# Peptides against a protein of PDB entry 7BBL: the designs that were tried, part 77

Target 1, 86 residues: chain A of PDB entry 7BBL
Amino acid sequence: IAQESLESQEQRARAALRERYLRSLLAMVGHQVSFTLHEGVRVAAHFGATDLDVANFYVSQLQTPIGVQAEALLRCSDIISYTFKP

## One batch from the design tools (peptide; made by RFdiffusion4, then SolubleMPNN)

Design b2_p22_8_s3 (from b2_p22_8, 9 letters changed)
Fold by OpenDDE base, seed 2:
Structure b2_p22_8_s3 (fold): chain B 86 residues (1-86), chain A 22 residues (1-22)
Amino acid sequence: as target 1 above (86 residues)
Amino acid sequence: SRVEELEARLRAIRDEFLAAAA
């Protein structure tokens, strides 16, 4: 009989999206991820961890067009997109 | 909650990563 309010529905939707995002991050841990940055720059690195608030990506073996960095910090604001194979 | 649990796991992973890198 009782129908969930619009705000409640939206709240559940946001929570579902957040959960999906977080699960994807967990799935990436330890795997190589391909990142697309600005100006068409594409890099690959092993995903280590992330800040949930500041949104920094902590990675290892970052492969750039000019070399490899053993450890690196990627700012999410500089990332356009990323992909990985589970 | 499910979200909070996932966030806690990720925070722990971050702390471990930073500790290992230090």
Scores: peptide ipSAE 0.626, ipTM 0.914, DockQ to the pose 0.904
Fold by OpenDDE base, seed 3:
Structure b2_p22_8_s3 (fold): chain B 86 residues (1-86), chain A 22 residues (1-22)
Amino acid sequence: as target 1 above (86 residues)
Amino acid sequence: SRVEELEARLRAIRDEFLAAAA
């Protein structure tokens, strides 16, 4: 009986997770997303695009406690979590 | 692959976004 190696199973698992992540990003395009940043700061913005390697988030209409920015760049390192309405 | 295709789509979306913002 043929048996897949543990390493091969792990590779398939990583590929599946990557695909899931990418599909979620694609689904967010054009939608308003709520971001939770450091120190409990929460902002909302329309998701535009991302860098796949650097993981920058390019957004528009960023609503912050001190005002609204027409366009902005959010770094993945600044984001604790995010949610969006599909 | 499916992953590479998705990445290509997202890269295109990014490039279009940046072009429009510039």
Scores: peptide ipSAE 0.625, ipTM 0.914, DockQ to the pose 0.918
Fold by OpenDDE base, seed 5:
Structure b2_p22_8_s3 (fold): chain B 86 residues (1-86), chain A 22 residues (1-22)
Amino acid sequence: as target 1 above (86 residues)
Amino acid sequence: SRVEELEARLRAIRDEFLAAAA
């Protein structure tokens, strides 16, 4: 059969990366995640859910330098990085 | 597709989370 086009190969590559990203999000559900925000602020929270289109992270038990919030919304645009233990 | 199914699962999880928080 005909060889796959470059465009098609790129689409498959993007799909594979998207799938990997989505699976990582699922893996974080229910786990405590450490977030690094702007100005070096570091917080920890239990990852509850995410809003894929707006890139919002819905979390619980958010531990901030000034206190703990039972529930909170984090914008991905405000997150520098994050890590968690599976 | 696999991607669409994963996205659907995550949307459901989000909705459940918001419902529980309400």
Scores: peptide ipSAE 0.632, ipTM 0.915, DockQ to the pose 0.871
Fold by OpenDDE base, seed 1:
Structure b2_p22_8_s3 (fold): chain B 86 residues (1-86), chain A 22 residues (1-22)
Amino acid sequence: as target 1 above (86 residues)
Amino acid sequence: SRVEELEARLRAIRDEFLAAAA
């Protein structure tokens, strides 16, 4: 019987995970997100957009311990984790 | 594909965001 190769199965699995991730990003657009950065610093900001290649987060109303920034760029490499309410 | 479509949507959103911020 015909059977899909293991490599093909893995490709589909990766695609499924990528799709899930991308859909989650779309769901965050326009919503406030809480970010945990280095040294335990926690900030909140409205998610605007992202780079798919370099993985930058374009946000607005960034609330930091020091103050609020109307617009800001958060690099994924600086983010430990994040959460949001759909 | 579904992935490519989603990526295209996100790229468009990014471009619009940057254009509005400029």
Scores: peptide ipSAE 0.629, ipTM 0.915, DockQ to the pose 0.874

## One batch from the design tools (peptide; made by RFdiffusion4, then SolubleMPNN)

Design b2_p23_3_s1 (from b2_p23_3, 12 letters changed)
Fold by OpenDDE base, seed 5:
Structure b2_p23_3_s1 (fold): chain B 86 residues (1-86), chain A 23 residues (1-23)
Amino acid sequence: as target 1 above (86 residues)
Amino acid sequence: APLLSFEEARARLAEVAAALAAR
């Protein structure tokens, strides 16, 4: 059996991380997620989906300091961190 | 890349779910 090259090992590692990420997204579907944004802004919303490339978050019932948005898009670049309860 | 609609985003995620379930 030919030994797997370093490049192939790296490819499998990237694929495994991608799958882990995707499974984590699936675990969040329908759950409320707490997002920490810039300047200490914190919001909560129900996770709907992402665009899977840029990781924009498509969410519903977004609770912001100024009110609730039925549907909203959160840019990955604006998100510092997020947490949710499975 | 252009932004997806909510419907498109949900559909894409559903496809991912189906693909992962098959593994």
Scores: peptide ipSAE 0.361, ipTM 0.819, DockQ to the pose 0.776
Fold by OpenDDE base, seed 4:
Structure b2_p23_3_s1 (fold): chain B 86 residues (1-86), chain A 23 residues (1-23)
Amino acid sequence: as target 1 above (86 residues)
Amino acid sequence: APLLSFEEARARLAEVAAALAAR
């Protein structure tokens, strides 16, 4: 039988992961999310959206150790992990 | 890539939601 190329397998895997990730982002819309950043910093914010390449998280009511920002952007590269209650 | 406004970002995500719901 014909074997699917490694490149084709990787394309399907990337597509599946992207869809799964997008669905998870949609589930977070309007919810408060706890973000773990570098240097042990943890912040909480309401998730609004991401940009097309998911490079930035658009959030509101960002709670930081020094105060609350009404609206803010979090770089994906600065985020170690996040969690939320559906 | 240029940054979007919050409104534009939300609108784009809504389009993604609609596309996924249509599948």
Scores: peptide ipSAE 0.362, ipTM 0.820, DockQ to the pose 0.684
Fold by OpenDDE base, seed 2:
Structure b2_p23_3_s1 (fold): chain B 86 residues (1-86), chain A 23 residues (1-23)
Amino acid sequence: as target 1 above (86 residues)
Amino acid sequence: APLLSFEEARARLAEVAAALAAR
């Protein structure tokens, strides 16, 4: 029985992880998400979408220490972590 | 790549959702 190449196995593993991540993003759509940013800053916003390369998070009702932005973009590089209730 | 509008971003994500659901 011919075994799948290591390269093919790695490709499938990467694809599976990508799919898992995409499904997690889909689960957040329309939900309020808590984002942890640098310097101890935490904000909350409703998740709308991301770019295809996940460079930006498109969010609404962004609650910041100084007020609420109706629509905003959060750069992925600024986000340490995020959490939400499914 | 240029930034998408919110509408375009949501539409693209919806396409991804549809593709995943079709599997």
Scores: peptide ipSAE 0.362, ipTM 0.819, DockQ to the pose 0.708
Fold by OpenDDE base, seed 3:
Structure b2_p23_3_s1 (fold): chain B 86 residues (1-86), chain A 23 residues (1-23)
Amino acid sequence: as target 1 above (86 residues)
Amino acid sequence: APLLSFEEARARLAEVAAALAAR
């Protein structure tokens, strides 16, 4: 019986996690998302896309403490967590 | 990598969606 190497099993696991993440992003498209940033800052925005190296979130109608920004980029490294309603 | 326009970013994500839907 052919046995997969540990390396091959890990590669499949990484690919599965990547696909799961991408599907979650697709589910958010067009929805308002609540983002938790550093220092307890929370903002809401409509999710448009990310770049596929997961560097930036491309969002619209970003609600901040000082007003609404029509379009904005949120760096992934600035985001602690996010939630949305499907 | 260079920053994409919003249009380019949306298009790339749509391509990913199409590829995943075909599986």
Scores: peptide ipSAE 0.362, ipTM 0.820, DockQ to the pose 0.720

Design b2_p23_3_s2 (from b2_p23_3, 12 letters changed)
Fold by OpenDDE base, seed 1:
Structure b2_p23_3_s2 (fold): chain B 86 residues (1-86), chain A 23 residues (1-23)
Amino acid sequence: as target 1 above (86 residues)
Amino acid sequence: APLLSFEEARARLAAVAAALAAK
């Protein structure tokens, strides 16, 4: 009847949250995502992937006010929010 | 961390998907 330490519990909690987020990313694959950026800028793009620390979003067909970019990187820090239709 | 190529990024995500599916 071993008692799990608080540290271990916290570690599992963090792991669970990360897994949940990763599953969310996986759900975005193949879908167009609407990204809300700063200053009210909204762009749409197809989600490709992120890097391991989720610092960058690798997207394709990025629709911007000045045109469509085939492939682009969106910094997570520049993204206020995003939505997509599963 | 260094930037990945799109191909590498996609591959890593696929690996994550596989790992999660194996659970």
Scores: peptide ipSAE 0.366, ipTM 0.822, DockQ to the pose 0.717
Fold by OpenDDE base, seed 3:
Structure b2_p23_3_s2 (fold): chain B 86 residues (1-86), chain A 23 residues (1-23)
Amino acid sequence: as target 1 above (86 residues)
Amino acid sequence: APLLSFEEARARLAAVAAALAAK
């Protein structure tokens, strides 16, 4: 019986992880997300979308320590983690 | 490489959603 190659198995695994990530982004659409940035800075913003290849976060109503920014772009490299309520 | 507008980014994500729903 022919068996799937290791390379094919790895390809399916990568595809599954990518799909899981994309579905998580879709779950955030329209929701307020809490972002943890460097130096203990935390901000909250409504998630709009991402640049899926670069993972830039397009957000609105960004609550910063100084005030609220109507629209903003958060670089993935600046984000340590994020949480949201589905 | 070039950054998208908010509108373009939202449209792209919506297209992804449609593709996933078709599975």
Scores: peptide ipSAE 0.365, ipTM 0.820, DockQ to the pose 0.791
Fold by OpenDDE base, seed 5:
Structure b2_p23_3_s2 (fold): chain B 86 residues (1-86), chain A 23 residues (1-23)
Amino acid sequence: as target 1 above (86 residues)
Amino acid sequence: APLLSFEEARARLAAVAAALAAK
């Protein structure tokens, strides 16, 4: 059978990881996510969507130390980590 | 790139979901 080039193998691997990531995003839709931000700040929000280039999280009911925002954007660069319960 | 509206972001994610479901 035909042998794939290393480049093609890497391309497929990247595509598979991308798909896995997208599926994980879909799993978060409608769920509350806990975000850890810089300086130890933690917020919780319901996940709505992201930019497909993974620039921003579009969330609702964002619980911050100073109140709740109905809708908000969290820049991925500001996020240390996040967790959610499936 | 300019920010999407929430509606646009959700719509694009829905399109992704549809594409993945078609696999």
Scores: peptide ipSAE 0.365, ipTM 0.820, DockQ to the pose 0.754
Fold by OpenDDE base, seed 2:
Structure b2_p23_3_s2 (fold): chain B 86 residues (1-86), chain A 23 residues (1-23)
Amino acid sequence: as target 1 above (86 residues)
Amino acid sequence: APLLSFEEARARLAAVAAALAAK
């Protein structure tokens, strides 16, 4: 019986994880997301999109300690974690 | 990778959504 190689299995697993990630991004569209940044700073913003490869977050109505920005980019290097309600 | 405009980013994500929906 022919079986796929370990490499092929890993490739499929990576593809599945990528798809799962993309679906999670889609689930966030239009929702407010809470981002935890460095130094314990937390901000909230509506998720718009990401650049998918670099994973910069394109958000709107970003609520920061210094004010609200209509549109902004949040870089992965700035983000520790994020949460949202589907 | 170069930074995209918000419009381009949204369009790209929408394309991904369409592709996933087609599966």
Scores: peptide ipSAE 0.365, ipTM 0.822, DockQ to the pose 0.791

Design b2_p23_4_s1 (from b2_p23_4 with R4L Q7R E15K Q19Y Q20R)
Fold by OpenDDE base, seed 4:
Structure b2_p23_4_s1 (fold): chain B 86 residues (1-86), chain A 23 residues (1-23)
Amino acid sequence: as target 1 above (86 residues)
Amino acid sequence: LAALQERFIAEAEAKIAEYRAIL
């Protein structure tokens, strides 16, 4: 019986994960997101957009330990994790 | 930021459709 190639299986698996990721990003639209950054720093911001290749986060009303930024860019390398309440 | 958000949504939805077609 002919089987799907290993490469094809891996491609489907990657596509499934990427689709799930993109759907999660879309779910954040219009919501405040809590980001955990390095050294225990936590910030909250309203999700605006990402770039899909680099995963930079473009956000507004960024609440930081030292104040609020109206708009900001959070690089993927700066972010350890994030959560939001749908 | 609003324009970025609109472009993001459109691109993400298009990409999701592409993935859905191969799943």
Scores: peptide ipSAE 0.657, ipTM 0.929, DockQ to the pose 0.899
Fold by OpenDDE base, seed 3:
Structure b2_p23_4_s1 (fold): chain B 86 residues (1-86), chain A 23 residues (1-23)
Amino acid sequence: as target 1 above (86 residues)
Amino acid sequence: LAALQERFIAEAEAKIAEYRAIL
């Protein structure tokens, strides 16, 4: 029986992880997401989209410590983690 | 934002289809 090469197995593993990530992003569309940023800052916003190339989050109704921003961009490099309720 | 979201969804769905083809 011909065995799949290690390189092919790794390629499929990477594809599986990427697919799961994309599906998770799609699941967040239209939902409020809680973001944990640096220095203990926590914000909430409605998820709109991401930039798959640059890795930015485009959100609406961003609740910050100083008020609400109607539309905003969050850089992925500033985000430690995020969570939402499907 | 709405137009950007539409493009994002379309791109994500297209990429998912590409990955499913090799899984």
Scores: peptide ipSAE 0.657, ipTM 0.929, DockQ to the pose 0.875
Fold by OpenDDE base, seed 5:
Structure b2_p23_4_s1 (fold): chain B 86 residues (1-86), chain A 23 residues (1-23)
Amino acid sequence: as target 1 above (86 residues)
Amino acid sequence: LAALQERFIAEAEAKIAEYRAIL
């Protein structure tokens, strides 16, 4: 029985993680997401889309401490974490 | 944003299919 190479195993592992990530993004479509930003700032917004490489988040109805933005961009570098309820 | 979302979904689904092909 042939054994898969280490490189091939690593490729599959990376693919599995990326698939799971993409599925999680799709699961957020149509849902409000809570983002934890720097300085203890927490915002909520409806998930719209991302750019798959940089992971910028394009959102709507962004609730911030100073008001609501109809549409907004949240850069990955600005986000500490995020959660949502599917 | 709606058009952007639509494109994102299509791209993500295509990429998922691509990954599934090698898993």
Scores: peptide ipSAE 0.657, ipTM 0.929, DockQ to the pose 0.896
Fold by OpenDDE base, seed 1:
Parts: C-alpha cells; sequence; structure tokens
Structure b2_p23_4_s1 (fold): chain B 86 residues (1-86), chain A 23 residues (1-23)
C-alpha cells in the first residue's frame, strides 16, 4: 500500500482546520459576538458575514464606547480576539 | 448586508464541501 506523503498529510490537516474555522463562522451567523480590540477596547455586534480571504467582519448593531453603529466593517488587523455563545 | 450574508453562506458551504472531498 502506498504511503501518503508528509506534504499530503499536512494538506489534509490544513483542510481540516479550515473547515472547522468556516463552520465556526457559519455558527456565528445571527449571533452577538464580543470583540476585543487594541488598548483593551471591547465591542459587541451581531455577526453578518466575512470575506474568506481577508477575514473582514461585516456586522450589525455594533456597540462601541461612543454609541451604536447600525452596520460596520471590522478589519482582522483591528481584532485581538472574539467570542460568542451559540 | 442581507445579500452579502447570503453570498457568504453559500460560498462558505461550497468551500466546506471542497475540503470534505479531500479529507
Amino acid sequence: as target 1 above (86 residues)
Amino acid sequence: LAALQERFIAEAEAKIAEYRAIL
């Protein structure tokens, strides 16, 4: 039986992680997500969508320290972490 | 945003199917 190459194994591992990530994004649709930004700033918003390449977050009802934005774009470079409750 | 969301869902589901085919 032919052995799978190391490169092929790594490809499958990456694919598995990417699939899990995409499923997590889909699970966030319609839910409020809490984002931690730089300098300890924390915001919450309803998840709408992302772009799959750049990981921009398109959100609604963004609660910020200075008010609520109906719709907003959060760039991946601005986000330290995020969490949500399914 | 609704149309963008629908496109995102469809694209993500299609990509998931592609990954599943090689796992």
Scores: peptide ipSAE 0.657, ipTM 0.929, DockQ to the pose 0.910

Design b2_p23_4_s2 (from b2_p23_4, 7 letters changed)
Fold by OpenDDE base, seed 5:
Structure b2_p23_4_s2 (fold): chain B 86 residues (1-86), chain A 23 residues (1-23)
Amino acid sequence: as target 1 above (86 residues)
Amino acid sequence: LAALQERFVREAEAEIARQRAVL
């Protein structure tokens, strides 16, 4: 019985995590997402896209404390957490 | 944004498919 190397196991684990992540992003498509930003600011927006390296969130109908932005870019550095209802 | 979203979906699905084909 051949056991795969530790490196191979780690590679499969990374691939599985990557797939789970991508599927979670795909699940957000067409949904409103709630973002928690710094200083306790909470915003909601319709998910459009991300950079696949998780640099930015591209969103629409961003509800901010001062109004609604039709389209916006949220940098990951601005985001503490996010949640959505599928 | 709609075109960007469409591109994103296509690229994400393609990456998932490629990873599954290699593993």
Scores: peptide ipSAE 0.626, ipTM 0.924, DockQ to the pose 0.764
Fold by OpenDDE base, seed 1:
Structure b2_p23_4_s2 (fold): chain B 86 residues (1-86), chain A 23 residues (1-23)
Amino acid sequence: as target 1 above (86 residues)
Amino acid sequence: LAALQERFVREAEAEIARQRAVL
């Protein structure tokens, strides 16, 4: 049995993780997402889109400590974690 | 934002489809 090379197995694993990530983003479409930012700041927003390479988040109705912003850009580097209810 | 979201959905779905075609 020709064993698939370790490199090929790793490539498949990376592809599977990438697909899982993309599907998770697609599942956020039309939902409010809660973001945890640095220094314990938490915001909520409706998911719009991401950059597939850089993972910037384009969102609407961003609820911040100072008010609601109609549209906003959240940088991936500013986000510690996020949660949503499908 | 709506047009951007629509583009994102199309691009994400297309990438998933391309990856599956190669595997």
Scores: peptide ipSAE 0.624, ipTM 0.923, DockQ to the pose 0.784
Fold by OpenDDE base, seed 3:
Structure b2_p23_4_s2 (fold): chain B 86 residues (1-86), chain A 23 residues (1-23)
Amino acid sequence: as target 1 above (86 residues)
Amino acid sequence: LAALQERFVREAEAEIARQRAVL
């Protein structure tokens, strides 16, 4: 049995993880997302898009402790976690 | 934002399709 090389196995695993990530982003389209930021700050916003490489979040109706921003960019480095209801 | 979202969806779906074609 020709055993698949370790490199080929790793390539397939990376591709599978990438697909899962992209599908999770697509699932957010049309939904409000709750973001947990540093120091326990929580915000909610409607998902618009992400950069597929940098993973910036482009959102609308960002609810912050100080008010609502119509459109905003959240950097991946600012986000600890996020949740949404599919 | 709507146009950006449409582009994002198209690009993400296209990447998924390309990856599946190579596997």
Scores: peptide ipSAE 0.624, ipTM 0.923, DockQ to the pose 0.783
Fold by OpenDDE base, seed 2:
Structure b2_p23_4_s2 (fold): chain B 86 residues (1-86), chain A 23 residues (1-23)
Amino acid sequence: as target 1 above (86 residues)
Amino acid sequence: LAALQERFVREAEAEIARQRAVL
């Protein structure tokens, strides 16, 4: 059995992680996502889309401590973590 | 936002399909 090169194994591992990430984003379609931002701020919003390269989150009905924003952009640098219910 | 979401879904699914075809 020709042993796959280490480089090829690493490439497959990176591709698998990328696919898992994309599938997780697709799973957010039609769902509310909870975001943890800086200073312990938590917001919730309906997922719209992301930039696949930059990971900006385009969302709707963003619930913030000061009110609801109909549409918003959350930059990757603003987000510590996020969670959702599939 | 709806049109942006539809484009995102198409692009994400297409990327997954392309990656699977190359590997």
Scores: peptide ipSAE 0.623, ipTM 0.923, DockQ to the pose 0.762

Design b2_p23_4_s3 (from b2_p23_4, 8 letters changed)
Fold by OpenDDE base, seed 5:
Structure b2_p23_4_s3 (fold): chain B 86 residues (1-86), chain A 23 residues (1-23)
Amino acid sequence: as target 1 above (86 residues)
Amino acid sequence: LAALQARFVAEAEAEIERQRAVL
């Protein structure tokens, strides 16, 4: 029985994690996402899209402490965490 | 934004499918 190399096992593990990540992003489509930003700022927005590499979040109806933005970009570096209801 | 979302969905689904084809 040819044992799969350690490198091949690691490649499969990375691919599985990547698929799970992509599926989680796809699950956000049509949903409101809550973002925790720096300094305890929390915003909510409708998910539009991401950059699949840098994970910029393109969103609509961004609810901020100072008002609502129709469309906005949230950079990954600005985001501490996010949650949504699938 | 709607067109960007549609492109994102297509690209994400295509990447998932490509990964499944290689592994």
Scores: peptide ipSAE 0.621, ipTM 0.921, DockQ to the pose 0.787
Fold by OpenDDE base, seed 3:
Structure b2_p23_4_s3 (fold): chain B 86 residues (1-86), chain A 23 residues (1-23)
Amino acid sequence: as target 1 above (86 residues)
Amino acid sequence: LAALQARFVAEAEAEIERQRAVL
């Protein structure tokens, strides 16, 4: 039985995680997403796109405590978590 | 934003397909 090397197993695991991540982003297309930011701030926005390397979120209709922004960029470093209903 | 979203979808789908071809 040709045992797959540990390195090959790790490469497959990384690829599987990357595919799952990309599919989760694709599932957000056309949906409103709720973002939890620092200091307990919660905002909601329509998902537009992400930057696949940096994971910036490009969104529309961003609802903030001070009003609605038509288009906005949320940096991954500012986001604690996000959720949406498919 | 719509054009950016369309590019994102195409790029994400293409990356998924490329990864499947290498495995």
Scores: peptide ipSAE 0.621, ipTM 0.921, DockQ to the pose 0.780
Fold by OpenDDE base, seed 1:
Structure b2_p23_4_s3 (fold): chain B 86 residues (1-86), chain A 23 residues (1-23)
Amino acid sequence: as target 1 above (86 residues)
Amino acid sequence: LAALQARFVAEAEAEIERQRAVL
């Protein structure tokens, strides 16, 4: 039995996590997403796209405490968590 | 934004497929 190296196992695990992440992003396409930002600020927006390496979120109809923005960029560093209904 | 979304979908799907081909 050729024992797969620990490095190969780790590589497969990283690839599986990356695929799961990408599939989760694809599942948000066409859906409203609720974002939790710093200090308990919550916003909702329609998911447009992400930058796959930096994880910037390009969104539309961003509902903020001060009004609605037609299009917006949310930085990954600004986002604590997000949720959506698939 | 619609064109950006379409590109994102294509790029994400292509990356998933590339990863599967290497595993």
Scores: peptide ipSAE 0.620, ipTM 0.921, DockQ to the pose 0.775
Fold by OpenDDE base, seed 2:
Structure b2_p23_4_s3 (fold): chain B 86 residues (1-86), chain A 23 residues (1-23)
Amino acid sequence: as target 1 above (86 residues)
Amino acid sequence: LAALQARFVAEAEAEIERQRAVL
């Protein structure tokens, strides 16, 4: 049985992880997402899009402690974690 | 934002499909 090379196995594993990540982003489309930011700040926003390389989050209706921003950019470096309900 | 979202969806779906086609 010709075993797939280690490199090919690693390529498949990376591709599978990338697909899972992209599918998770696609699952956020049209949903409210809760973001945990630094200093314990939590915000909620409707997911718009990301850039697929830098992972900036383009969101709408960003609920912050000081009010609601209609459209906003959340930098990946500002985000500790995020959760959503599909 | 709606146009940006539509572009994102198209790009993400296209990337998934391209990756699956190469493997």
Scores: peptide ipSAE 0.622, ipTM 0.921, DockQ to the pose 0.796

